# Designs tried in a protein design run: peptides against a protein of PDB entry 5NXQ. Part 4

Target 1, 114 residues: chain A of PDB entry 5NXQ
Amino acid sequence: EIQIPVSMAAEEEYLRSKVLSELLTDTLENDGEMYGNENEVLAALNGAYDKALLRLFASACSDQNVEKALSLAHELKQDRALTAAVKISERAELPSLVKKINNIREARYEQQLK

## One batch from the design tools (peptide)

Design b1_p10_1_s2 (made by RFdiffusion4, then SolubleMPNN; from b1_p10_1, 4 letters changed)
Fold by OpenDDE base, seed 4:
Structure b1_p10_1_s2 (fold): chain B 114 residues (1-114), chain A 10 residues (1-10)
Amino acid sequence: as target 1 above (114 residues)
Amino acid sequence: YDLSEYFEIL
């Protein structure tokens, strides 16, 4: 079996998950049709999306590419994914990145309060 | 780099 590098696989999964999530979201917004499982599907897609991003994020951290890591963190959808990103950053000994990701979390908390 | 421990929270 041909093994694909983890980063390449993550990129593919990220793009796939992103496209599918966006298409489904747009369809629901435009058509308003509900079948009863849309939220579950979206949650699953978002999970896959964030997991893919986290793999890319971890790779960026390993490369000590803080700017790329931060940009990827901004694309994360779930707060729990940001938490994971913080933990990865801590393990990578990138305290500045930790702070910046926590700032993202705080900003999202503020947005939710509005 | 094993990310399994982090994916459990997702």
Scores: peptide ipSAE 0.220, ipTM 0.851, DockQ to the pose 0.125
Fold by OpenDDE base, seed 3:
Structure b1_p10_1_s2 (fold): chain B 114 residues (1-114), chain A 10 residues (1-10)
Amino acid sequence: as target 1 above (114 residues)
Amino acid sequence: YDLSEYFEIL
């Protein structure tokens, strides 16, 4: 069968997960109905989303494409995912990227406190 | 490149 590069597969999964998360959110907003498992579904979708995004992030780091990596980091939803991104950046020996991702994390922390 | 250890963080 057709072999798909890991990064391309990751991008597909990222986009799929993103769309599904948005569709679920929009559906709930439009219908105004809660079934009781929406948060669990969203959490699972967000998890898949961030995992896919991290694969893209790792690929960008491997390419030493700091700007692309940083752009991807801004799209990460979970703080845990940002933590993973930091560790990936450290392993890739990109200290400037580490600092910038930590800045993203700090900014989100401050927003939560307000 | 194994990302499994990073996914465990999630």
Scores: peptide ipSAE 0.223, ipTM 0.853, DockQ to the pose 0.126
Fold by OpenDDE base, seed 1:
Parts: structure tokens; C-alpha cells; sequence
Structure b1_p10_1_s2 (fold): chain B 114 residues (1-114), chain A 10 residues (1-10)
């Protein structure tokens, strides 16, 4: 049985999820038509997208590639995904990365207040 | 690397 590397599989899923999420978002914004299941579909896509990113993020942390990890964290959409990234960073004993991810969360919280 | 622990919060 051929085993596909986790990072490679994650990259494929990330790209697929990203494209689908962007297409769906653009369609909803431009067409404006509601079918009743858009929120469920979007939530599922965002979940898959963030999960794929987190796999890449974990790989970057394992490689001690902090800059790549931080770049990936900025691409995460859901706050709970950022929370997961913090936990991964803590396990990887990367306190500087933890701090920077928490700064991302704080910035998003402030943006939500506007 | 098991990420199941972190995916449960999603």
C-alpha cells in the first residue's frame, strides 16, 4: 500500500478547500441568492480548510520553521483554529510563536468590535 | 503526529 506523506496530503486538501471556499464566498456575495444550506456548507469548508492548514502548521512547527508556521497561522479563518495552533505551539515549546498567534487573536477581536 | 486532540475543538 502506497502511503502519501501527511504534509503532501494536507497541501492538496488545503488548496482544494481554499478554492472551494473562495468560489462559494464569491458566489454568495455576487449572486446574493440563498438556498438554505449556505451556512452549513461554508462551515464545513472552513473547517476542512483550517484542519488542512493546521496539519501544515504542525509540520512547520516540527521542522522548527517558525516563520512558516506564523505565516500559516495568519491564514487560519476560525478563532478556534487559532486556539488549536496555540496548543500545538505550546507542545512544540515555541513561546515566541505562541505570543505572536495570541497577538493575531487579539487583533481579530478588536476588529470584531468595530 | 496525532492532531486529533486539536481537531476536536473545531
Amino acid sequence: as target 1 above (114 residues)
Amino acid sequence: YDLSEYFEIL
Scores: peptide ipSAE 0.220, ipTM 0.851, DockQ to the pose 0.126
Fold by OpenDDE base, seed 5:
Structure b1_p10_1_s2 (fold): chain B 114 residues (1-114), chain A 10 residues (1-10)
Amino acid sequence: as target 1 above (114 residues)
Amino acid sequence: YDLSEYFEIL
């Protein structure tokens, strides 16, 4: 069996999840269709999306590519995913990245309060 | 990295 590199698999899953999430969002916003499970589907898609991103993020951290890792962190949707990113960064011993991700989290919290 | 523990929190 052919093993696909983790990063490639993550990118593929990320793109798939992103497209599906956007399509669903557009449908709900533009057509207003309700099927009764949109929130559940969206949550599942967001989960898959963030998981894919975290794989890419972990790869970037392993490469000590802080800039790429930070860019990926900005794309994370769920706060829980940011928490995971912080933990990954800590394990990678990238304190500057930890700080920057925490700044992202704080900024999002502030936006939610406004 | 073993990302299993990180995915469980999502």
Scores: peptide ipSAE 0.220, ipTM 0.852, DockQ to the pose 0.127

Design b1_p10_1_s3 (made by RFdiffusion4, then SolubleMPNN; from b1_p10_1, 5 letters changed)
Fold by OpenDDE base, seed 1:
Structure b1_p10_1_s3 (fold): chain B 114 residues (1-114), chain A 10 residues (1-10)
Amino acid sequence: as target 1 above (114 residues)
Amino acid sequence: YDLSPYFAIL
């Protein structure tokens, strides 16, 4: 069996989850009612999506690639995933990244209140 | 690099 680098595997998972999430989201928006547990499916997809992104994020942090890490953080969907990203950044000793991710989080909080 | 502690947050 061919060993695939973690980052490449994460990219595959990310792309798969992204496509499926977008497809389902579009269906909900355009077709109205869906059958089954669409919200639960979306939640599961978002979880897998963020998990894949966090793997990429961790890799970027390990590379000390703050800009790439920040870009990935912007793509995270769940607040809890941003929290995880903060903790990863702290472990990677990237305080500037920590601050920037917290800013993303705060901005999303403000948008939710509107 | 073990990400399991961070995934538990999700």
Scores: peptide ipSAE 0.265, ipTM 0.872, DockQ to the pose 0.128
Fold by OpenDDE base, seed 3:
Structure b1_p10_1_s3 (fold): chain B 114 residues (1-114), chain A 10 residues (1-10)
Amino acid sequence: as target 1 above (114 residues)
Amino acid sequence: YDLSPYFAIL
């Protein structure tokens, strides 16, 4: 039996979630209602998307690849996912990354006020 | 890592 590395599985899940989210978003923007539960589906897809990213993020933290971790954090959609990323960074003892992720959160808060 | 505790936040 072929064993797929966890990192490859996470990347596949990320790409799958990203494609599905984009496809559904485009459909809603261009065609309107599709099934009648699109918002719920989008929420679930966003959750799966961020979970996949967090797996990649945790892997980057384990590799001490702060720049890659930060880049992945920028791709997170939900504020709750950024909070999870902060906690992962704290556990990985990467205080500089913690600060940078909190800066992302603050920037998004400011954008929402505009 | 076991990320299940962090996924509970989502």
Scores: peptide ipSAE 0.266, ipTM 0.873, DockQ to the pose 0.124
Fold by OpenDDE base, seed 4:
Structure b1_p10_1_s3 (fold): chain B 114 residues (1-114), chain A 10 residues (1-10)
Amino acid sequence: as target 1 above (114 residues)
Amino acid sequence: YDLSPYFAIL
C-alpha cells in the first residue's frame, strides 16, 4: 500500500470539494430551484472544502511559509475555519499570522455589517 | 500531525 503525502491528499480533496461547491453554487444561481436539501449539501461541501484547506494551511505553517498560509486563509469560507486556522497558527508559534488571520475575520464581520 | 481537534470546530 502506497501512502500518499498529506499535502497531496489535501490538495486533491480541496480541488474536488471546490469543484463540487462551485457547481452547486452555479446551479442554484442559474436555476433558482430549491428542493429542500441544497443548503445542507452546500454546507457539507463547504465543510469539506475548508477542512481540505486547513490541511494545506497546516502544511504551510509547518514550513513556516506565512505568505502561503495567509493566502490559504483568505480562501477559507467559514468563520469557524478561520478560528481553526488561528489555533493552528498559535500551535505553530506564528503570532504574526495569527494577527493577520484575525484581521481577515474582522474584515468579514465589517463586510457582513454592510 | 493530528488536525482532528481543529476539525471539530467546524
Scores: peptide ipSAE 0.266, ipTM 0.872, DockQ to the pose 0.126
Fold by OpenDDE base, seed 5:
Structure b1_p10_1_s3 (fold): chain B 114 residues (1-114), chain A 10 residues (1-10)
Amino acid sequence: as target 1 above (114 residues)
Amino acid sequence: YDLSPYFAIL
């Protein structure tokens, strides 16, 4: 079996899931329905999306590319994905990145309260 | 990195 590099596979999955998520979002915003399973589809897409991003994030951390890692973290949708990103950053011994990701989480909490 | 533990929380 052909082994695809993790980063390339993650980029492909990210882009595909991003496009599908955008299409689904547009449909829900414009039509307000998706055959009654839109929430399940969104959950699955968001999971795949964040999983792909975390692979890219881990790669960026491995490269010690804090700015790229931070940019990717901003694209994460689920809070638990941010938690995973923090743990990855800690493992990569990038305390500045840990702090910045925690700031993202705090900002999102505040936005939810508005 | 082994990301399996991190994906489990998603």
Scores: peptide ipSAE 0.262, ipTM 0.871, DockQ to the pose 0.129

Design b1_p10_1_s4 (made by RFdiffusion4, then SolubleMPNN; from b1_p10_1, 6 letters changed)
Fold by OpenDDE base, seed 2:
Structure b1_p10_1_s4 (fold): chain B 114 residues (1-114), chain A 10 residues (1-10)
Amino acid sequence: as target 1 above (114 residues)
Amino acid sequence: MDLTPYFEIL
């Protein structure tokens, strides 16, 4: 069995979860029909999305590709995923990236207060 | 350093 590289598997899962999350969101916005579990499904999809993205983020950090890592961090949806990205960046000894991700977090907090 | 295992901290 040919093992797919972790990065390729992460990209596939990221794209899949992204598409499903977008489709579900569009359906909920357009049809207004909630069957009672959509919030749970959306949370699960967002979780899978961010998890896949964090695999790519960790790979970028391993490559010391700060610009790629930062670009991926901007795509993270959940605050807990940004927290995870900070911890990964700390482990990678990338303090500049840590600061930049914390800036993303702070900006999102300020947006929620408006 | 391989940082791939650290994605599971989510």
Scores: peptide ipSAE 0.171, ipTM 0.828, DockQ to the pose 0.136
Fold by OpenDDE base, seed 4:
Structure b1_p10_1_s4 (fold): chain B 114 residues (1-114), chain A 10 residues (1-10)
Amino acid sequence: as target 1 above (114 residues)
Amino acid sequence: MDLTPYFEIL
C-alpha cells in the first residue's frame, strides 16, 4: 500500500475543501439557503479546510520556513485554527511567528468591531 | 511530531 506523504495528503484535502467552500459560499451569496443545511455544510467544509491548512502550516514550521508558515496562517478562516497555529508555532520554538499570528488574530478582532 | 492535539482544537 503506497503511503501518501502527509504533506501531499494535506495539499489534496486543502484544495478539495477550498473549492467546495468557495462554491458553497458563492451559492449562498447568490441564491441564499435552499435546503436549510448550507451553513452546517459550510462549517464542516471550513473545518476541513483549516485542518488541511494546519497540516501544511505544521510542515512549514518543521522546515523553519517562517514566511511560508505566516502566509498559510493568513489563509486560516477560523479563530480556533489560528489558536492551533499559535500552539504549533510555540512547539516549533518560533516566537516571532507566534507574535505574527497573534497580530493576525488581533487585526481580525478589530475588523469585527467595525 | 504528534500534532493530533492541535487538530482536535478544530
Scores: peptide ipSAE 0.168, ipTM 0.829, DockQ to the pose 0.133
Fold by OpenDDE base, seed 5:
Structure b1_p10_1_s4 (fold): chain B 114 residues (1-114), chain A 10 residues (1-10)
Amino acid sequence: as target 1 above (114 residues)
Amino acid sequence: MDLTPYFEIL
């Protein structure tokens, strides 16, 4: 069995999940519900998307690439994924990144209140 | 660094 490097597998899954979520979103915006399960499919796609991003994020943290890690954190969709990113950053001993991700979370909370 | 627990949260 060919073992695909974790970062390569994560990049593929991220790109795949991104494209599929965009296609589904476009369909819902233009045509509405067609199959009756779009919300469940979207939730599953968003979960897979964020999971893939977190693997890339973890790789960036391991490389001590704070700017790349921060860029990836901005692409996370779910707050739970940002929470996971904080925990990863803490474990990677990157306090500057922890602060920056917390700023992303705070900004999103403020946007939800508008 | 074992990050498996963090990927299972999603």
Scores: peptide ipSAE 0.168, ipTM 0.828, DockQ to the pose 0.134
Fold by OpenDDE base, seed 1:
Parts: C-alpha cells; structure tokens; sequence
Structure b1_p10_1_s4 (fold): chain B 114 residues (1-114), chain A 10 residues (1-10)
C-alpha cells in the first residue's frame, strides 16, 4: 500500500472540501434549501475543510514557517479551529503566531457584534 | 509531535 505523505493527503482533502463547500454555499444562496439537510452537509464540509487546513497549519509550524502558518490560519472558518491553531502554535513555541491568531479571533468577534 | 488531540476537537 503506497502511503501518501500526510501533507499531500491534507492538501487533497483541503481542495476537495473547499470546492464542495463553495459549491454548496453558492447553491444555498441562489436556490435556497431544497432537501432540508443542506446546513448539516455544509457543517460537515466545513469541519473537514478546517481539519485539512489544521494539518497543513501544523506542518507549517513544524517547519517554523510562520508566514505560511498565518496565511493558513486566516483561511480557517470555525472559531474552534482557530482555538486549535492557537494550541498548536503554543506547543510549537511560536508566541508571535499565537498573538496573530488571537488577533484574527478578536477581529471575527467584533464583526459578529455589527 | 502527536497532533491527533487537536484535530479531534473539531
């Protein structure tokens, strides 16, 4: 069995989940709910998307590539995924990245209040 | 580095 490198598997899953999430979102915005489970499907896709991104994020942290890690963190959708990214950054001993991710979280909270 | 616990939070 050919073991696909973890980074390649994460990139493939990220791209797949991104495309499906975008397609479903666009469909819901234009055509509305048709099957009654679209929100559940979207939540599952967003979960898979963030999980794939977090694997890439963790790889970037391991490589000490703070710029790449930060770029990936901006693409995370769920607040719980940003929380996971903070914990990964803390464990990787990247305090500058921790601060920058916390700034992303604060900015999102401010947007939700408007 | 075992990162499995961080992915299970999702």
Amino acid sequence: as target 1 above (114 residues)
Amino acid sequence: MDLTPYFEIL
Scores: peptide ipSAE 0.163, ipTM 0.824, DockQ to the pose 0.133

Design b1_p10_2 (made by RFdiffusion4)
Fold by OpenDDE base, seed 1:
Structure b1_p10_2 (fold): chain B 114 residues (1-114), chain A 10 residues (1-10)
Amino acid sequence: as target 1 above (114 residues)
Amino acid sequence: EFEDIIEEAF
């Protein structure tokens, strides 16, 4: 049995979830046909995407790679995921990253209010 | 060391 490193497994899951989420989004936008469960499927896929991405984010924080961590944070879709990223950054004792992620979250809030 | 935070978010 081939043992896959945790980081590689996380990357694979992230990419898979990303592709599936994008595919479903594109299908809904271009085909427009609804079968009644697409919103539920999309929510599940987005959740899986952010969850996988957060594991990559956590790995970057463990490596003290703030630049990589910040880049990953920009790819997070859901506010709950950004909140988790802040908590991870706090535990990792990366205050500069905490501030930057909070700025991302605030910017998204302002965009939603418009 | 961060898995609990991730699990709590979802």
Scores: peptide ipSAE 0.727, ipTM 0.969, DockQ to the pose 0.156
Fold by OpenDDE base, seed 3:
Structure b1_p10_2 (fold): chain B 114 residues (1-114), chain A 10 residues (1-10)
Amino acid sequence: as target 1 above (114 residues)
Amino acid sequence: EFEDIIEEAF
């Protein structure tokens, strides 16, 4: 049995979720067809996307690769995912990363208020 | 090491 590293599996799931989300979005925008469950599907895909990213993020944290971790955090879409990233960073004892991710969250909050 | 945090978030 081929053992796939956790990071590779996470990357695969991330890419799959990202592509499917984009494809669905494009389909809705270009074809204009509504099937009644698009929002639910998108939510699920976005969830899977962020979940996969968080696993990559966690891996980067484990490797003490702060730059990679931060780059991945910027790609997170949902606030709940950023919150999880903060918790991961805290557990990984990366306070600089904690601060930077919190800055991302704050910036998004400010954007939502406009 | 971090999976519990990830699972809790979703």
Scores: peptide ipSAE 0.723, ipTM 0.969, DockQ to the pose 0.157
Fold by OpenDDE base, seed 2:
Formats: sequence, C-alpha cells, structure tokens
Structure b1_p10_2 (fold): chain B 114 residues (1-114), chain A 10 residues (1-10)
Amino acid sequence: as target 1 above (114 residues)
Amino acid sequence: EFEDIIEEAF
C-alpha cells in the first residue's frame, strides 16, 4: 500500500470535514430541529476541520509560501486555531505572517464586540 | 515540525 503524502491526506480530511460541517450547519439553520447532540457534533467537526486546515497551513509555512499560508489562515474558524497558526508562523520564522494572522484575530474580536 | 503545536491546540 502506497502511503499517501501528508499534505494530500490533510487536504482530504479538510475537505471532508468542511463538507460535513457545512451540511450540519445548514440543516440546523433551516430545519431548527435539535436531537440533543448537534452542538457537540458540530464542535467536533469544526475541530477536525481546523486541525486538518492547520496541517495544510503548516505545510505552506514549510514551503515558505506565505500567501498560501495566509489564505488558509483566513479559513480557520476557531480562535484556538488562529493561535496555533501564530505559533506555527513564529516557529517557521515568518514574522510578517504572524502580524497578518494577529490582524485576523483582532478583526474577529472587534466583530464579536458588536 | 509543527504537529506538537497542532495537537496542543486541540
């Protein structure tokens, strides 16, 4: 069995988790039916989504592809994932990316204050 | 190289 490259595996998991998260969100928003565990399932899916996306982000950082990394960071949903992206960027010695991701976080904080 | 950071976040 040929081992799937890490980046390809991460991309597959990202896409799968993204689709599932979107489908569940749409169902909850449109039908309004709760069966008791939807919030927990959604949290798990969002976690898996961001985790997979962070692996893609890390790969982009390793490639020194700052523009790709930044684009991926914009797709992150959870603040904890943005924090992780900052830490990855710091370790990758990409200070411009650190600043840009912090700007994303600050913008989201300001939106939450409205 | 970055997996420890990712695992720590979740």
Scores: peptide ipSAE 0.723, ipTM 0.969, DockQ to the pose 0.156
Fold by OpenDDE base, seed 4:
Structure b1_p10_2 (fold): chain B 114 residues (1-114), chain A 10 residues (1-10)
Amino acid sequence: as target 1 above (114 residues)
Amino acid sequence: EFEDIIEEAF
């Protein structure tokens, strides 16, 4: 049985989840129609998106590619995903990346307060 | 190597 490399599988899932999330978001913004489940679907898609992105992030951390990891972290949507990214960075022993991701989190908190 | 962290987050 052909095993697909984890990184390739993660990229495929990321792209799929990203497209679906964007399409749903655009639909909600343009049509304004709520059938009662769109928010739930969007949450699930965003979850899948961040989860897939975190796998790419983890791969970058494993490669000690801090620049790539940081770029991926900026694309994370949910705070819980940023928290996971911090934990991954800590386990990967990348303290500079930890600091930078925490800065991203703090910046988002400040934006939410405005 | 990091899957436990990822799975815990979701």
Scores: peptide ipSAE 0.725, ipTM 0.969, DockQ to the pose 0.156

Design b1_p10_2_s1 (made by RFdiffusion4, then SolubleMPNN; from b1_p10_2, 5 letters changed)
Fold by OpenDDE base, seed 2:
Structure b1_p10_2_s1 (fold): chain B 114 residues (1-114), chain A 10 residues (1-10)
Amino acid sequence: as target 1 above (114 residues)
Amino acid sequence: EYDDIVEEFK
């Protein structure tokens, strides 16, 4: 049995989730069709997307690749996923990354206030 | 929600 490396599996799931999330978002925004469960579907897709990203993020942290980790963190959609990224960064003993991710969170909060 | 991933990292 060929085992797929965790990083490759995570990348595949990330890409799949990203495509589906974008497709659904575009459909809802452009067609205006609501069937009653779209928000739940979007939430599920976003959850899967962020989950896959976080696995990639964790891998980058393990490699001590702060730049890659930060780039991945910027792609996270949900605040709770950013929180998870902070926790991972703390465990990876990457305080500079922790600060930078918290800055991302703060920036998003400020944008929501506008 | 993402606790499993956090816990996997060590």
Scores: peptide ipSAE 0.625, ipTM 0.956, DockQ to the pose 0.843
Fold by OpenDDE base, seed 1:
Structure b1_p10_2_s1 (fold): chain B 114 residues (1-114), chain A 10 residues (1-10)
Amino acid sequence: as target 1 above (114 residues)
Amino acid sequence: EYDDIVEEFK
């Protein structure tokens, strides 16, 4: 039985979810037909995307690769996913990463107010 | 929504 490493599986799922999310976004921007369920599909894809990304983030934290973890955090779309990244960083005992991710969240809040 | 991933991290 071939065992696929968790990191490889997570990366594959991330890439798949990323591509699908981008394709859906492009389709919506170009007035493609989504048969009235575009919002539900987009939400599901974004959720899967962030979930896969968070697994990669967790792996980076386990490797003590703060720079990679931070880079991945910037790619997270949903605020709830950033919150999860903070929780993971806290468990990984990476307080500097916690601060940096919170800065990302604050920056996004400020952008939404404009 | 992401609690499973958070709890998975040990």
Scores: peptide ipSAE 0.623, ipTM 0.956, DockQ to the pose 0.842
Fold by OpenDDE base, seed 3:
Structure b1_p10_2_s1 (fold): chain B 114 residues (1-114), chain A 10 residues (1-10)
Amino acid sequence: as target 1 above (114 residues)
Amino acid sequence: EYDDIVEEFK
């Protein structure tokens, strides 16, 4: 059996979760029909999306590719995922990345307050 | 929820 590298598996899961989340969103926008569980399904998809993205983020940190890591962090949807990204960045000893991710979090907080 | 990913990073 062919073993898929962890990074490739993460890319596959990320892309799949991203596409499914987008398709669900489009379906809800187009059909306007509510079944009562759409938000739960969307949340689950977003969770899987962020989880897969975080593995890509961790890989970028391991490669010391700060620019790629930062770009990936901008794509994270949940605040708790950004928190995880900060923790990973700290372990990777990338303090500049920590600061930049915290700036993303602060910007999102300010947007929510408006 | 993401603790496993964080802990995997050493």
Scores: peptide ipSAE 0.625, ipTM 0.956, DockQ to the pose 0.881
Fold by OpenDDE base, seed 5:
Structure b1_p10_2_s1 (fold): chain B 114 residues (1-114), chain A 10 residues (1-10)
Amino acid sequence: as target 1 above (114 residues)
Amino acid sequence: EYDDIVEEFK
């Protein structure tokens, strides 16, 4: 059995999830709301998207590539995913990254309040 | 929700 490197698998899943999320979003914006479970579908897609990103993020942390990790963290959609990124960063012993991700979270909170 | 990914990180 051919084992695909985790990073490559994560990249593929990320790209797939990103495309599907964008297509669905575009459809909803241009063709109107879907009938049925559009919210559940979006949630599932966003979850898969963030999961894929987090695996890439974890890989970047393992490589101690803080800049790449930070860039990936900015792409995370859900706050819970940012929380996971913080936990990973803590385990990776990257305190500067922890601080920067927390800043992302705080900035998003402030934007939601405005 | 993402605990599995967090736990996978070593």
Scores: peptide ipSAE 0.624, ipTM 0.956, DockQ to the pose 0.876

Design b1_p10_2_s2 (made by RFdiffusion4, then SolubleMPNN; from b1_p10_2, 5 letters changed)
Fold by OpenDDE base, seed 4:
Structure b1_p10_2_s2 (fold): chain B 114 residues (1-114), chain A 10 residues (1-10)
Amino acid sequence: as target 1 above (114 residues)
Amino acid sequence: MYEDIVEEFK
């Protein structure tokens, strides 16, 4: 059995989840009709997307690639995912990354208040 | 090293 490296598996999952999330979002935006469990499906896809990103983020932190980690954090959709990214960054002892992710969170909160 | 945090995310 060929073990795919965790990083490669995370990249595949990210790409898959991204495509599915985008397709569903586009469908919902275009059709304007929410049928059945589409909200639940979207939530599940967004969850899978952010989870896949968090794996990539964790890998970037392990590599001490702060720039890549920050770029990935910007792609996170849910605030709870940014919170997880902060926890990872704290454990990785990357305080500069912690600050930058918190700035992303603050900026999103300010946008939600407008 | 961070899998517990990633798996906690649900």
Scores: peptide ipSAE 0.560, ipTM 0.949, DockQ to the pose 0.151
Fold by OpenDDE base, seed 1:
Structure b1_p10_2_s2 (fold): chain B 114 residues (1-114), chain A 10 residues (1-10)
Amino acid sequence: as target 1 above (114 residues)
Amino acid sequence: MYEDIVEEFK
């Protein structure tokens, strides 16, 4: 039985979810005929994407790789995923990372207000 | 160590 490391499985799921989310987005932009459930499919794909990314983020925090963790946090799409990343960073006792992620959240809020 | 936080995300 080939034991795939949890980190490799999380990376594979992230890449799969990323590709599917991008393909679906491109299809919606180029071909306006998605069969009425496109928003539900997009929400599910974005949820899976951010969840997979959070596993990678948690792994980076476990490794104390703050630079990698911050890079991954920038790739998170949903604000609720950034909130989860803050909770992970707090539990990891990485206060500098908490501050940096909160700065990402604030910057996104300011962009939504324009 | 963080799986509970990840599983809460759905």
Scores: peptide ipSAE 0.559, ipTM 0.949, DockQ to the pose 0.151
Fold by OpenDDE base, seed 2:
Order: sequence, then C-alpha cells, then structure tokens
Structure b1_p10_2_s2 (fold): chain B 114 residues (1-114), chain A 10 residues (1-10)
Amino acid sequence: as target 1 above (114 residues)
Amino acid sequence: MYEDIVEEFK
C-alpha cells in the first residue's frame, strides 16, 4: 500500500473541498435555486475545506515556515478556523504568527460591520 | 503535534 504523505493527502482534500465549495457557492449565487439543504451542504464543505487547510497550516508551522502558514491562514473562511490556527500557532511558539492571524480576524470583523 | 487541534475543528 503506497502511503501518501499526510501533506499530499491534505493538499488533495483541500483542493477538492475548494472546488466543491466554489461550485456550490456559484450555483447558489447565480441560479437562486435553494433545494432546501444547500446551506447545510455548503457549511459541511466549508468545514471540510477549512479542516484540510488547518492540516496544511499545521504542517507549515511544524516546518517553521511562517510565510506559508500566514498565506494559508488568509485562505481560511470561518472565524472558528482562524481561532484554531491561533491555537496551532501558540503551540508552535510562533507569537508573530499569532499576531498576524489576529489581525486577519480583526480586519474581517471590521468588514462585516460596514 | 497539532492533530488534536485539527480534529477538534468540526
């Protein structure tokens, strides 16, 4: 059995979840047809997407690659995923990354208030 | 090292 490296498996799942999330979002925005469960499906897809990203983020933190980790954090959709990224960064002892992720969160909150 | 945090994310 070929063991796929955890990073490659996470990248594949991320890309798959990204594509599915984008397709569903586009369908909902353009066709206006809610078949009743799309919001739940979208939430599940976004959850899977962010979870896959968090695995990649954790890998970048393990590599001490702060720039890569920050780039991945910008791709996170849910605020709760940014919170998880902060927890990972704290455990990785990367306080500069913690600050930068918190700045992303603050910027998103300010955008939601407009 | 971080899998518990990732798995907590649901």
Scores: peptide ipSAE 0.559, ipTM 0.949, DockQ to the pose 0.151
Fold by OpenDDE base, seed 3:
Structure b1_p10_2_s2 (fold): chain B 114 residues (1-114), chain A 10 residues (1-10)
Amino acid sequence: as target 1 above (114 residues)
Amino acid sequence: MYEDIVEEFK
């Protein structure tokens, strides 16, 4: 049995979750009908998407690739996912990355207040 | 090294 490397499995899950989230969003925008569960499905897909991104983020942190890690953090949708990215960055002993991710969080909070 | 943090993300 061919064991797929954890990084490749994370990339596959990320791409799948991203595509499904985009397809669902496009469907909702085009059909205009709310069947009542689309928001729950979208939330579940966004959860899977961010979880897959966090695995890629963790891999980038393991490689000490701060630029890649920061780029991935910008793609995270949920604030709770940014919190997880901060925890990973702290454990990776990357304080500059911690500060940059916290700046992303602050910028999103300021946008929600407008 | 970080899988516990990723798995805690629910």
Scores: peptide ipSAE 0.560, ipTM 0.949, DockQ to the pose 0.151; fails the geometry check

